# Peptides against a protein of PDB entry 4KTY: the designs that were tried, part 67

Target 1, 266 residues: chain A of PDB entry 4KTY
Amino acid sequence: YVLNDIGVIFYGEVNDIKTRSWSYGQFEDGILDTCLYVMDRAQMDLSGRGNPIKVSRVGSAMVNAKDDEGVLVGSWDNIYAYGVPPSAWTGSVDILLEYRSSENPVRYGQCWVFAGVFNTFLRCLGIPARIVTNYFSAHDNDANLQMDIFLEEDGNVNSKLTKDSVWNYHCWNEAWMTRPDLPVGFGGWQAVDSTPQENSDGMYRCGPASVQAIKHGHVCFQFDAPFVFAEVNSDLIYITAKKDGTHVVENVDATHIGKLIVTKQI

## One batch from the design tools (peptide; aimed at target 1 F136 H170 H256)

Design b2_p27_8_s1 (made by RFdiffusion4, then SolubleMPNN; from b2_p27_8, 15 letters changed)
Fold by OpenDDE base, seed 3:
Structure b2_p27_8_s1 (fold): chain B 266 residues (1-266), chain A 27 residues (1-27)
Amino acid sequence: as target 1 above (266 residues)
Amino acid sequence: GYEILEYTDREVVPEDQEKIENFDVYE
């Protein structure tokens, strides 16, 4: 989880699982320097750089370009005119070195690219880390731990009212650390996510959220446990928008989200 | 090969959080 510099990232769909190789390159020349540079750009105090909780949280913010001119610009428009298409990347090294040399965010990334670069960042700094892929991953944008899907009376999705979304798949990271800031038993794997999805106390970041806490429904444990919980456990709430302006809950699906969650077998 | 992670405990422990309510009608 630290020494392996080549990995496999799972993607695709739950009924058609795909894999891609990813070179983390945490030992390549200039990569450690770049990771330190990232923390410098984040204006992270030296005292905090030895704390995996702080490092992983800063990393989750800085691997994405939002708020702080971090490493990667996300794009899902399938054009990618001013950079490299997300699918063209094969590893973290080129991305990180470009960031270091240009001092500008690198274009473009999607979830597996963010997760790949973030994995390099964590491993480079001695934090055991792995990439996790969640199929049917919920994006709860109002922190109610459910997916509100609004339908027209004809059954079509009302995109204007529907703010929550579901990814066919989503990749994030798990980092291994103790959590002295949490009750005993909630250390170990911590979910962290650098893909810019939701604002967390002022910036686009996510985690570390205790995997054990999430598994047992302790959503009040910092950081961002409700969001991560929702990603894997949200119920789909189908709400019909009536012509009279009222909304009625028509159906609840508790089986759709988080249908499969996988990581590379070491 | 891949490892399946057990991650889908859907029960929420009520610890100083907002109750999740599914209302029949929204106005």
Scores: peptide ipSAE 0.067, ipTM 0.529, DockQ to the pose 0.184
OpenDDE base, seeds 1, 2, 4, 5: peptide ipSAE 0.053, 0.053, 0.026, 0.078; ipTM 0.575, 0.547, 0.436, 0.550; seeds 1, 2, 4, 5 fail the geometry check

Design b2_p27_8_s2 (made by RFdiffusion4, then SolubleMPNN; from b2_p27_8, 12 letters changed)
Fold by OpenDDE base, seed 1:
Structure b2_p27_8_s2 (fold): chain B 266 residues (1-266), chain A 27 residues (1-27)
Amino acid sequence: as target 1 above (266 residues)
Amino acid sequence: GYEVLEYTDREKVAENQERIPNFDRFE
């Protein structure tokens, strides 16, 4: 999880799984220096740079450009006129070296690009890491741990009322570490996500969230466990918004979100 | 090939549901 410099990222649809090769290049010239530069830009205290909890959290913030002029600018507009389309990237090296050279955020990334660069960052710093793909990944915007899908009376989705969204797939990272800040048993794989999705205590970052905690519903454990829990286990609540202003729950689907979660087999 | 990861143990989640703030399946 540290030595492999080439990986595979899964994407596409749950019924049409696709793979993309990604060169992490954690041993390439200038990459480690760039990772250190990223931490410098984050103004990370030297004492914290040896703590994988702090490093992974800072990394989740800094791999995206939001808030702190981090590495990658996310874009989903399908235009990408002022940079490189997310699909054109083949690895982390060019992105990180461009960031180091220009000292400006690199355009553009989407989830797999963020995950790829973040994976390089973690591995460069000696943190075992892998990329995880979640098919039917929920994005809960109101922190109620469910996906509220509002329907018109005709059954069509009311996009104006529906604030939550579901990605056909979403990629994030898992980082291996002990969690002395958590009860015994919640070390190991920690979910961390650099794709800017939700604000976490003042900036767009996510994790580390104990996978064991998420798995067993311990959403009170730092960091961002409720959000990650919702990504993989939120119920779809189909609500009909009546013209009279009343809401009626039409259906609850507890199986749709997190239908398939995969990582490269080692 | 891929490895399928298990992020949810529904039985355990149910047991710990009281720890999930603002969780309301039925509005």
Scores: peptide ipSAE 0.490, ipTM 0.834, DockQ to the pose 0.208
OpenDDE base, seeds 2, 3, 4, 5: peptide ipSAE 0.482, 0.482, 0.468, 0.486; ipTM 0.832, 0.831, 0.824, 0.834

Design b2_p27_8_s3 (made by RFdiffusion4, then SolubleMPNN; from b2_p27_8, 13 letters changed)
Fold by OpenDDE base, seed 1:
Structure b2_p27_8_s3 (fold): chain B 266 residues (1-266), chain A 27 residues (1-27)
Amino acid sequence: as target 1 above (266 residues)
Amino acid sequence: GYEVLEYTDREKVAENPERIPNFDLFE
């Protein structure tokens, strides 16, 4: 599975699952060199490059351009005049090689592009990795592990008050590693995410978060477990904002977020 | 084909299921 340089990324809607082919190209000329260059740009200590925990965390930061002039610039406004539309990419190779040659962030990416490039990065460096798609993926931006959705009295969403959001789908990566920094039993698959969603200790990065820890509600385990937990387990709290300024909890939906989480079948 | 992954053991139960609007955004 790790040796496969062509993959499938799931996207679309939970009731209309779509697939996109993606060429990882981890064995193509210049790709490994580019991955090493990425770590050089991150000023990663040589001693840390053998630690998958550090490597995956650095990768999650560097695959996005924020903070550190990393690989990909994200854009979601449907205006891609100064680069390549996210949907036009078919694999990681062109992106990584452009980054290496230009030494500037590549435009543009969205979640599946970030996940694709990140997957190549991880695999190049000997870390088993796969892409995960979460349908109805929550984006908790106030770290309260729930989606606070404010409604007008007529039932429409108050976009001014509502800061949290839900992706129809979101892609991230899982990387296989031991976690000696965690209690026994929380190694294995670790969620890592290079799509710039939230700041994590000063940088837009995410993970590695133990999937086992998330599964059993251990959100205190590093790194970014609360955020990943929220992506898959958040309750939707619908709050009616009255004209008089009062707030009333109208509904709670514990079933909406994380409706389906999938990866390519082996 | 796809493999379904489990990220929680929590049972998901909706409360007050009447009139739950969508807040799904993007692509």
Scores: peptide ipSAE 0.403, ipTM 0.762, DockQ to the pose 0.435
OpenDDE base, seeds 2, 3, 4, 5: peptide ipSAE 0.382, 0.348, 0.367, 0.313; ipTM 0.755, 0.738, 0.741, 0.709

Design b2_p27_8_s4 (made by RFdiffusion4, then SolubleMPNN; from b2_p27_8, 13 letters changed)
Fold by OpenDDE base, seed 5:
Structure b2_p27_8_s4 (fold): chain B 266 residues (1-266), chain A 27 residues (1-27)
Amino acid sequence: as target 1 above (266 residues)
Amino acid sequence: GYEVLSYTDREKTAENQEKIPNFDRFE
């Protein structure tokens, strides 16, 4: 999880799983220096750089350009005129070296690009890390741990009322570390995510969230456990918005979100 | 090959749902 410099990222649909090769290049010339530069840009003090909890949280913020002129600019509109299409990247090295050289955010990334670069960052700094793909990944916008899907009376989705969304797939990272800030038993793999999705105490960042905590429903455990929990275990709530203004829950589906979560087999 | 990870003990038995508001990523 530290020495491998070539990986596989899973994507596509749950019924049509695809693989993408990704070169992490954590041992390439200039990459470690760039990772240190990223922490410098974050104004991270030296004492915190030895703490994987702080490092992974800072990394989740800095790998995306939001808030702090971090590494990657996300784009999901299929218009990439001012940079490189996300699908054109094959590894982390070119992205990180461009960031170091230009000192400006690199365009463009989507979740697997963010995860790839973040994986390099973590491994460069000696943190065991892997990329995780979640099929049917929920994005809860109102922090209620459920996906509210509003329907018209005819059964069609009301896009104006429906603010929550589900990714066909989403990639994030798991980082291995102890969690002395949590109760015993919640160390190990921690979910961290550099794709800008939700604001976390003032910044677009996510994690580290204990996978064990998420699995056992401990959403009160820092950091961002409610959001990660929602990504993998939200109920789909189908609500019919009637013409008289009333809302009626038509169906609840607890079997779709987080249907399949995978990582590269070792 | 891939390893299946466990983030929940709940069974995910759903097949296809056409009315899920999906945001697809571009490839």
Scores: peptide ipSAE 0.554, ipTM 0.900, DockQ to the pose 0.578
OpenDDE base, seeds 1, 2, 3, 4: peptide ipSAE 0.249, 0.240, 0.247, 0.255; ipTM 0.701, 0.666, 0.670, 0.699; seeds 1, 4 fail the geometry check

## One batch from the design tools (peptide; aimed at target 1 M147 L236)

Design b2_p28_1 (made by RFdiffusion4)
Pose (drawn by RFdiffusion4):
Structure b2_p28_1 (pose): chain A 261 residues (1-241, 247-266), chain P 28 residues (1-28)
Amino acid sequence: YVLNDIGVIFYGEVNDIKTRSWSYGQFEDGILDTCLYVMDRAQMDLSGRGNPIKVSRVGSAMVNAKDDEGVLVGSWDNIYAYGVPPSAWTGSVDILLEYRSSENPVRYGQCWVFAGVFNTFLRCLGIPARIVTNYFSAHDNDANLQMDIFLEEDGNVNSKLTKDSVWNYHCWNEAWMTRPDLPVGFGGWQAVDSTPQENSDGMYRCGPASVQAIKHGHVCFQFDAPFVFAEVNSDLIYITAHVVENVDATHIGKLIVTKQI
Amino acid sequence: SYEVVDYRAHPKPDVTSLSLSDAVMNYN
């Protein structure tokens, strides 16, 4: 989780698992300096850089280009003007070195690309890290920790009212650290996510959220545990437009995996 | 090969899940 500079990112379906190799390249010439440049650009106060909670949270904001001209721009537009399609990248090095050289956000990326770059950032600085993949990953748009699916009278999905969504898969990172800001028992792996989905305190960032706190539903502990809980375990609520029609308690988060040791 | 990562304190019920409409689904 620190010294391995290559890895595997899982994607596809639960019974049709695909792998994508990834070169983290945290030891390549120019990368460590690039990680320091990322924190400088984020205007991160130097006095907080010894705190992995802060470093990881800044990283989750600065790996994406929204709000702060960070590292990577997300796109699903099937055009990818003036850049590289997200599927073309095979590692983090070219992205990070281009960012340092051009001093401009790099185009383009999707969740595994954000996760790969963020993983490089963490391991390069010495924060143990890994990439996790969540199949049938919920995206909660109204912060009620459930998927609200609105139905027309005919029982079909009302696409105007329905805002929440589900991904075939989503990838984020876990960073290893104590959590002196939380009660004992909530350190270890922290979920951190640099793919923009929902604002957290006015910026696109997510975490660190204690995985142990998410497991027992103690999502009151900072940061962004309710959103992460919703990604892995929200119920689907079918609502006829208002009458609750049905509840699917098993659709979300069918499987979560990471590369073996 | 992979490692399973657990985010739940309890197993989910043994029930069949419904298919979701394309209006709700997103793809990478």

Design b2_p28_1_s1 (made by RFdiffusion4, then SolubleMPNN; from b2_p28_1, 13 letters changed)
Fold by OpenDDE base, seed 5:
Structure b2_p28_1_s1 (fold): chain B 266 residues (1-266), chain A 28 residues (1-28)
Amino acid sequence: as target 1 above (266 residues)
Amino acid sequence: GYEVVEYRDEPKPDIESIELPDEVLRYE
C-alpha cells in the first residue's frame, strides 16, 4: 500500500468489470517535492503535516482545482479542449510534475484520475492508501441520505425537481490511519475523495470518513460520513409529483446503490 | 482479481433492482 508504484483501478459496469493500470510513481524524481509543494500551497503548518487526518483532508481538497487552484481540473463534457483527455493519462507522475512546473491546475481528470493522483500523494507521504471502486455510486446533494427521483404523472423523470444523480461507477481512496479523534475501533481504513462532488465546510473535499463508522451506521463521525454513507447505501426513492402539488412515493429501491465495492486484491 | 470492500454490516437484500432512469445515471 506504500511500496507498490503500479496499481490497478476497476471501472466499467457492475456486470462488466474492467481494469486499467495506473502508475503511481511515488518514488520518481520530483514527486515527493511536488507533494510537499501541494502542502505548501495549502498553507499547512509543519505540525499538521505529520497528522494523516489533516494531510488526507487537505489532500482531498488540493488534488482538485476547485477553491484553491489545486492539481486537477475535472471535466465530464467529452470535449477536453486545451488539455489532456482523462482517458489519456496512465499515471500520476506526468500530472504532478506538470502541476509543479506550471503552478497551475492540470486539465483534465475524472474520478479514476483524481483517485490515482491522490493515491500517489498519500503513498508518497507514507500513508498506506488504496483505490476503491463503487458501482452505482450515489451523489446525494441535499444531505438527506437518499436518492430522490421525481417523476411526472406519466412516469417520466422530472428533471427540474430531480437533483440527485448516480455514477455508473465512482473511484475514491481509502487511507489507513488511527483516529484518536473518534471512539476506539474506528481507525483503520478511512474513505477520502478528491473528486470534487460536494462542498464540505467551505471547500470541495471529502473525508477522512471511517469505513467502520459507515459500516455500522455512525454517520455523525467526522468527516463527511453522511455523504460517503449515501454514496454506498442510499435508497432510491421514486416520487411522483401530482398535479395537485402532492408528492407520492411510488417505489423504493434499496438494492441498486453501492451494488459492488471493490479494490485490488493483494 | 478484486477484493470486496465492505461498507455495510449486512448485505443488501438479494432482490432485483428497478431499472435506473438514464436521466439520473452519469457515466465516467
Scores: peptide ipSAE 0.589, ipTM 0.938, DockQ to the pose 0.919
OpenDDE base, seeds 1, 2, 3, 4: peptide ipSAE 0.592, 0.487, 0.424, 0.590; ipTM 0.938, 0.841, 0.809, 0.939; seeds 1, 4 fail the geometry check

Design b2_p28_1_s2 (made by RFdiffusion4, then SolubleMPNN; from b2_p28_1, 14 letters changed)
Fold by OpenDDE base, seed 3:
Structure b2_p28_1_s2 (fold): chain B 266 residues (1-266), chain A 28 residues (1-28)
Amino acid sequence: as target 1 above (266 residues)
Amino acid sequence: GYEEVEYRDKPKPDIESSELPDSVLRYE
């Protein structure tokens, strides 16, 4: 989880699982220096740089360009003007070195690119890390731990009311650390996500969220456990918006979200 | 190969779900 410089990232569909190779390159020249530079840009004090909780949270914020001129600009519009298409990247090295050289965010990334770069960042700093892929990953915008799908009376989705969405797949990272800020038993793997999805206390960042906490429903444990919980456990709530303005729950699907959650086997 | 990561105390029921509306499902 620290020494491997080449990995495999799972993507595609749950019924058509695909893999892509990713070169983390944590030992390549300039990469560690770039990771330190990232923390410098985040204005992270020296006292916090030895704390994996703080480092992973800062990394979650800084691997994306939002808020703080971090490493990667996300784009999902299939245009990718003035940059590199997300699918063209094969590893973290070129991205990180470009960021260090230009001192400007690198274009462009999607979830696996964010996860790949973030994995390099964590491993460079001695934090055991891996990439996790969640098939049918929910994006809960309302922090209510469910996916609200509003339907018109004709059965079509009401796009104005429906704010939540589902990714066919989403990649994030898990970082191994102790959590002295949490009760005993909630250390180990912590979910962290650098793909800009939701604002967390003023910044687009996510985690570290204790996987054990999520597993046992302790969504009150910092950081961002409700969001990660929703990504893997949200029920789909189909709500019909009637012409009279009333809402009626028509269906609940508790089996769709988080259909498969995988990581590379060692 | 892959291994499953446990985010749930119990696995979800192995039931075929209906297709999601296209407007809700986003693709990477």
Scores: peptide ipSAE 0.569, ipTM 0.924, DockQ to the pose 0.860
OpenDDE base, seeds 1, 2, 4, 5: peptide ipSAE 0.563, 0.340, 0.432, 0.349; ipTM 0.918, 0.744, 0.854, 0.743; seed 4 fails the geometry check

Design b2_p28_1_s3 (made by RFdiffusion4, then SolubleMPNN; from b2_p28_1, 14 letters changed)
Fold by OpenDDE base, seed 1:
Structure b2_p28_1_s3 (fold): chain B 266 residues (1-266), chain A 28 residues (1-28)
Amino acid sequence: as target 1 above (266 residues)
Amino acid sequence: GYEIVEYRDKPKPNIKSIELPDSVMRYE
């Protein structure tokens, strides 16, 4: 287990790596109570609260406000008029305590805020956890394990056809646990993500996905392995949509996605 | 300092990357 109450989150660009200090505060007064409250709001069965697989999956869902009035409201519009700008947060404690006090989702978060709060949640509940940053992180929308980028004949992106997207960077968490629900060898670090990106069986959640499974291409292993695989391994497929309705693959870039995947040295 | 996290069992192919179109979202 990791006993660091202050961490470092990597962000920025692959060519200009930046670091952000984040106070997890998993041992601060009221934080454990808040984590239990989060599980209560999720209506999580008591029998499952000792299972890191279930806890991490529930946490993935509940740290974001979507679906279940969870902890954080995501916003990327650069306005943030009715809350705190994501960049203004310095740690998890204020967010979690506000959630517990107000009993309403806290505004606002982006990936590093989600990851920070989720990291506190996991650590508070005794699950070893760390934050991972993926530079050029893919968001596969159609579950085909590739980035389909549709271009007009003039070379500009066809936003109507292009559903997939790429983040300059994205942060998620890895949680350490055994996976008795998977074949032997696929325990250890599990990717979990509370940033609302894709619907997973009816809720905006992601993971736990075995990092070993992803590493060796076992995308059939629960949970959300195809999505996580795509985040780090997608090829960029540049497709020109012709006026006659035909699609022509013009280029394939297998080097762009997942340029750098890092975590804080322990 | 950072530690590289291995999500791949081998390096990606060494091919020339093309310019990324305007489909990149950026966190603020």
Scores: peptide ipSAE 0.466, ipTM 0.811, DockQ to the pose 0.786
OpenDDE base, seeds 2, 3, 4, 5: peptide ipSAE 0.388, 0.403, 0.086, 0.407; ipTM 0.785, 0.787, 0.537, 0.795

Design b2_p28_1_s4 (made by RFdiffusion4, then SolubleMPNN; from b2_p28_1, 13 letters changed)
Fold by OpenDDE base, seed 2:
Structure b2_p28_1_s4 (fold): chain B 266 residues (1-266), chain A 28 residues (1-28)
Amino acid sequence: as target 1 above (266 residues)
Amino acid sequence: GYEIVEYRSEPKPDVESIELPDEVLRYE
């Protein structure tokens, strides 16, 4: 269990690392109650609430509003007329308390906001948690564990053909737990992500994925290990589509994705 | 300050050699 009420979240560019403070407020009045309310809204069985695997997976779903009227609505289009701009949030408390009082999703969040709120949720429920930032984070849309970047003949990206995307940075959480459902050695830190990116077995959620499993390429280990693996380890495949319909690989970059993955120093 | 989190290994695992679970097909 981590006792810090205030954290630091890394963001920006790999060559221009920035930091922002985030108040988790896990001990403030009403916050624990709100976290319990979130699990109630998820209709989580009481028997599962003591299992960090289930709790973290449910949390990854419920911190985002998709599917289940969870806590935060994401927005990335710079149109925040019906809520608070993501950059205006400084901590989890106001978000969680607003959710509890209104019983409606709170607008708006981006990755660091999702990660901040999720970190509070995990810590409130006794799960040691931290935020990690991945610079050049891949979003694999077709589950091939690579980033297919299609190029025009002039070398510019063909946005119509290119479905995969790369975040300049992405924040998610790691939760500390044993994994009796996995082979020995794959407990410890587990990647969990509440930013809605991909559908995982019917809901926008991600994890827990064993960091050790990801590191060693064990993508068969639940949950969502292939997606997390792709986020940190995808090759960039630059492809030129020819007029005859053939694809030519122009370049492969195996070092771009997951260039730097960091967390606050203890 | 920051500390590096070890998600990557050397040598890099071969994607083509990794057995993918059935759940991979659920990503859209």
Scores: peptide ipSAE 0.575, ipTM 0.864, DockQ to the pose 0.224
OpenDDE base, seeds 1, 3, 4, 5: peptide ipSAE 0.540, 0.558, 0.484, 0.545; ipTM 0.859, 0.862, 0.823, 0.863

Design b2_p28_2 (made by RFdiffusion4)
Pose (drawn by RFdiffusion4):
Structure b2_p28_2 (pose): chain A 261 residues (1-241, 247-266), chain P 28 residues (1-28)
Amino acid sequence: YVLNDIGVIFYGEVNDIKTRSWSYGQFEDGILDTCLYVMDRAQMDLSGRGNPIKVSRVGSAMVNAKDDEGVLVGSWDNIYAYGVPPSAWTGSVDILLEYRSSENPVRYGQCWVFAGVFNTFLRCLGIPARIVTNYFSAHDNDANLQMDIFLEEDGNVNSKLTKDSVWNYHCWNEAWMTRPDLPVGFGGWQAVDSTPQENSDGMYRCGPASVQAIKHGHVCFQFDAPFVFAEVNSDLIYITAHVVENVDATHIGKLIVTKQI
Amino acid sequence: SYEVVSYKASDKPSTPDDPRVKAIEKYN
């Protein structure tokens, strides 16, 4: 989780698992300096850089280009003007070195690309890290921790009212650290996510959210635990437009995996 | 090849999905 500079990112389906190799390249010439440049650009106060909670949260904001001209621009537009399609990248090095050289956000990426770059950032600085993949990952748009699916009279999905969504898969990072800001028992792995989905305190960032706190539903502990809980375990609520028609308690988060040791 | 990571306090059984859910599903 610190010294391995290559890894595997899982994707596809639960019974059709695909692997994508990834070169983290945290030891390559120019990468460590690039990680320091990322924190400088984020205008991160130096006095907080010894705190992994702060470093990981800044990283979750700065790895994406929204709000702060950070590292990577997300796209699903099937065109990818003036850049590289997200699927073309095979590691983090070219992205990070291009960012340091050009001093401009790099185009383009999707969740595993954000996760790969963020993993490089964490391991390079010495924060143990890994990439996790969540199959049938919920995206909660109204912060009620459930998927609200609105149905027309005919029972079909009303695409105008329905804003929540589910991904075939989503990848984020886990960072290892104590949580002196939380009661004892909530350190260890913290979910951190640099792929923009929902604002957290006015910026696209997510975490660190204690995985242990998410497991027992104690999502009151900072940061962004309710959103992460919703990604892995929200119920689907079918609502006819308002009457609750059905509840699917098992659809979301069918499997979560990471590379074995 | 991989390790299973638990974010849940307990396992849920596998059940058939409602076909309407495909309307909200997104792909990478």

Design b2_p28_2_s1 (made by RFdiffusion4, then SolubleMPNN; from b2_p28_2, 13 letters changed)
Fold by OpenDDE base, seed 5:
Structure b2_p28_2_s1 (fold): chain B 266 residues (1-266), chain A 28 residues (1-28)
Amino acid sequence: as target 1 above (266 residues)
Amino acid sequence: MYEIVEYRAEDRPDLPDDPRVESIMRYE
């Protein structure tokens, strides 16, 4: 989880799983320097740089360009006119070195690119890390741990009221660390995500969230456990918005979200 | 080859989806 500099990222559809190679290059010249530069740009105190909790949280913020002119600009509009299409990247090295040389965010990334670069960052700093792919990954944007699908009285989806969404797949990272800030048993793999999805206490970042905590429904444990929990465990709630202003639950689907969550087998 | 990562304490049945879920699907 630290020494392997070439990896595999799973993507595609749950019934048509695809793989892409990704070169992490954590040992390449200039990469460690770039990772240190990233922490410098984040104005991270030296005392915190040895703490994987702080490092992974800062990394989740800095690998995306939002808020802090971090490494990667996300784009999902399929234009990519002012940079490199996300699918053209094959590894982290070119991205990180471009960031270091230009001192400006690199365009463009999507989830696997963010995950790839973040994986390099973590491994370069000695934090065991891997990439996981969640098929049917929920994006809860109102923090109610549900995917709310609002329906018109005729049964059709009201796209204006429906704000939550589901990715066909989403990639994020898991970092291995102890969690002295949590109860015993909630160390180990921690979910961290650098893809900008939701604001977490003022910044687009996510984690570290204890995988064990999420598994056992402890959404009160820092950081961002509710959001990660929702990504893998949200129920789809089909709600009819009636003319009188009342909401009626029409259907509940507890099986759609998080159908398959995978990582590369070691 | 992949390894399944367990984020859930229990397995859930695989039931047919409501076709309206497509309205909230996003694709990479």
Scores: peptide ipSAE 0.601, ipTM 0.949, DockQ to the pose 0.914
OpenDDE base, seeds 1, 2, 3, 4: peptide ipSAE 0.437, 0.331, 0.366, 0.117; ipTM 0.800, 0.723, 0.751, 0.529; seed 4 fails the geometry check

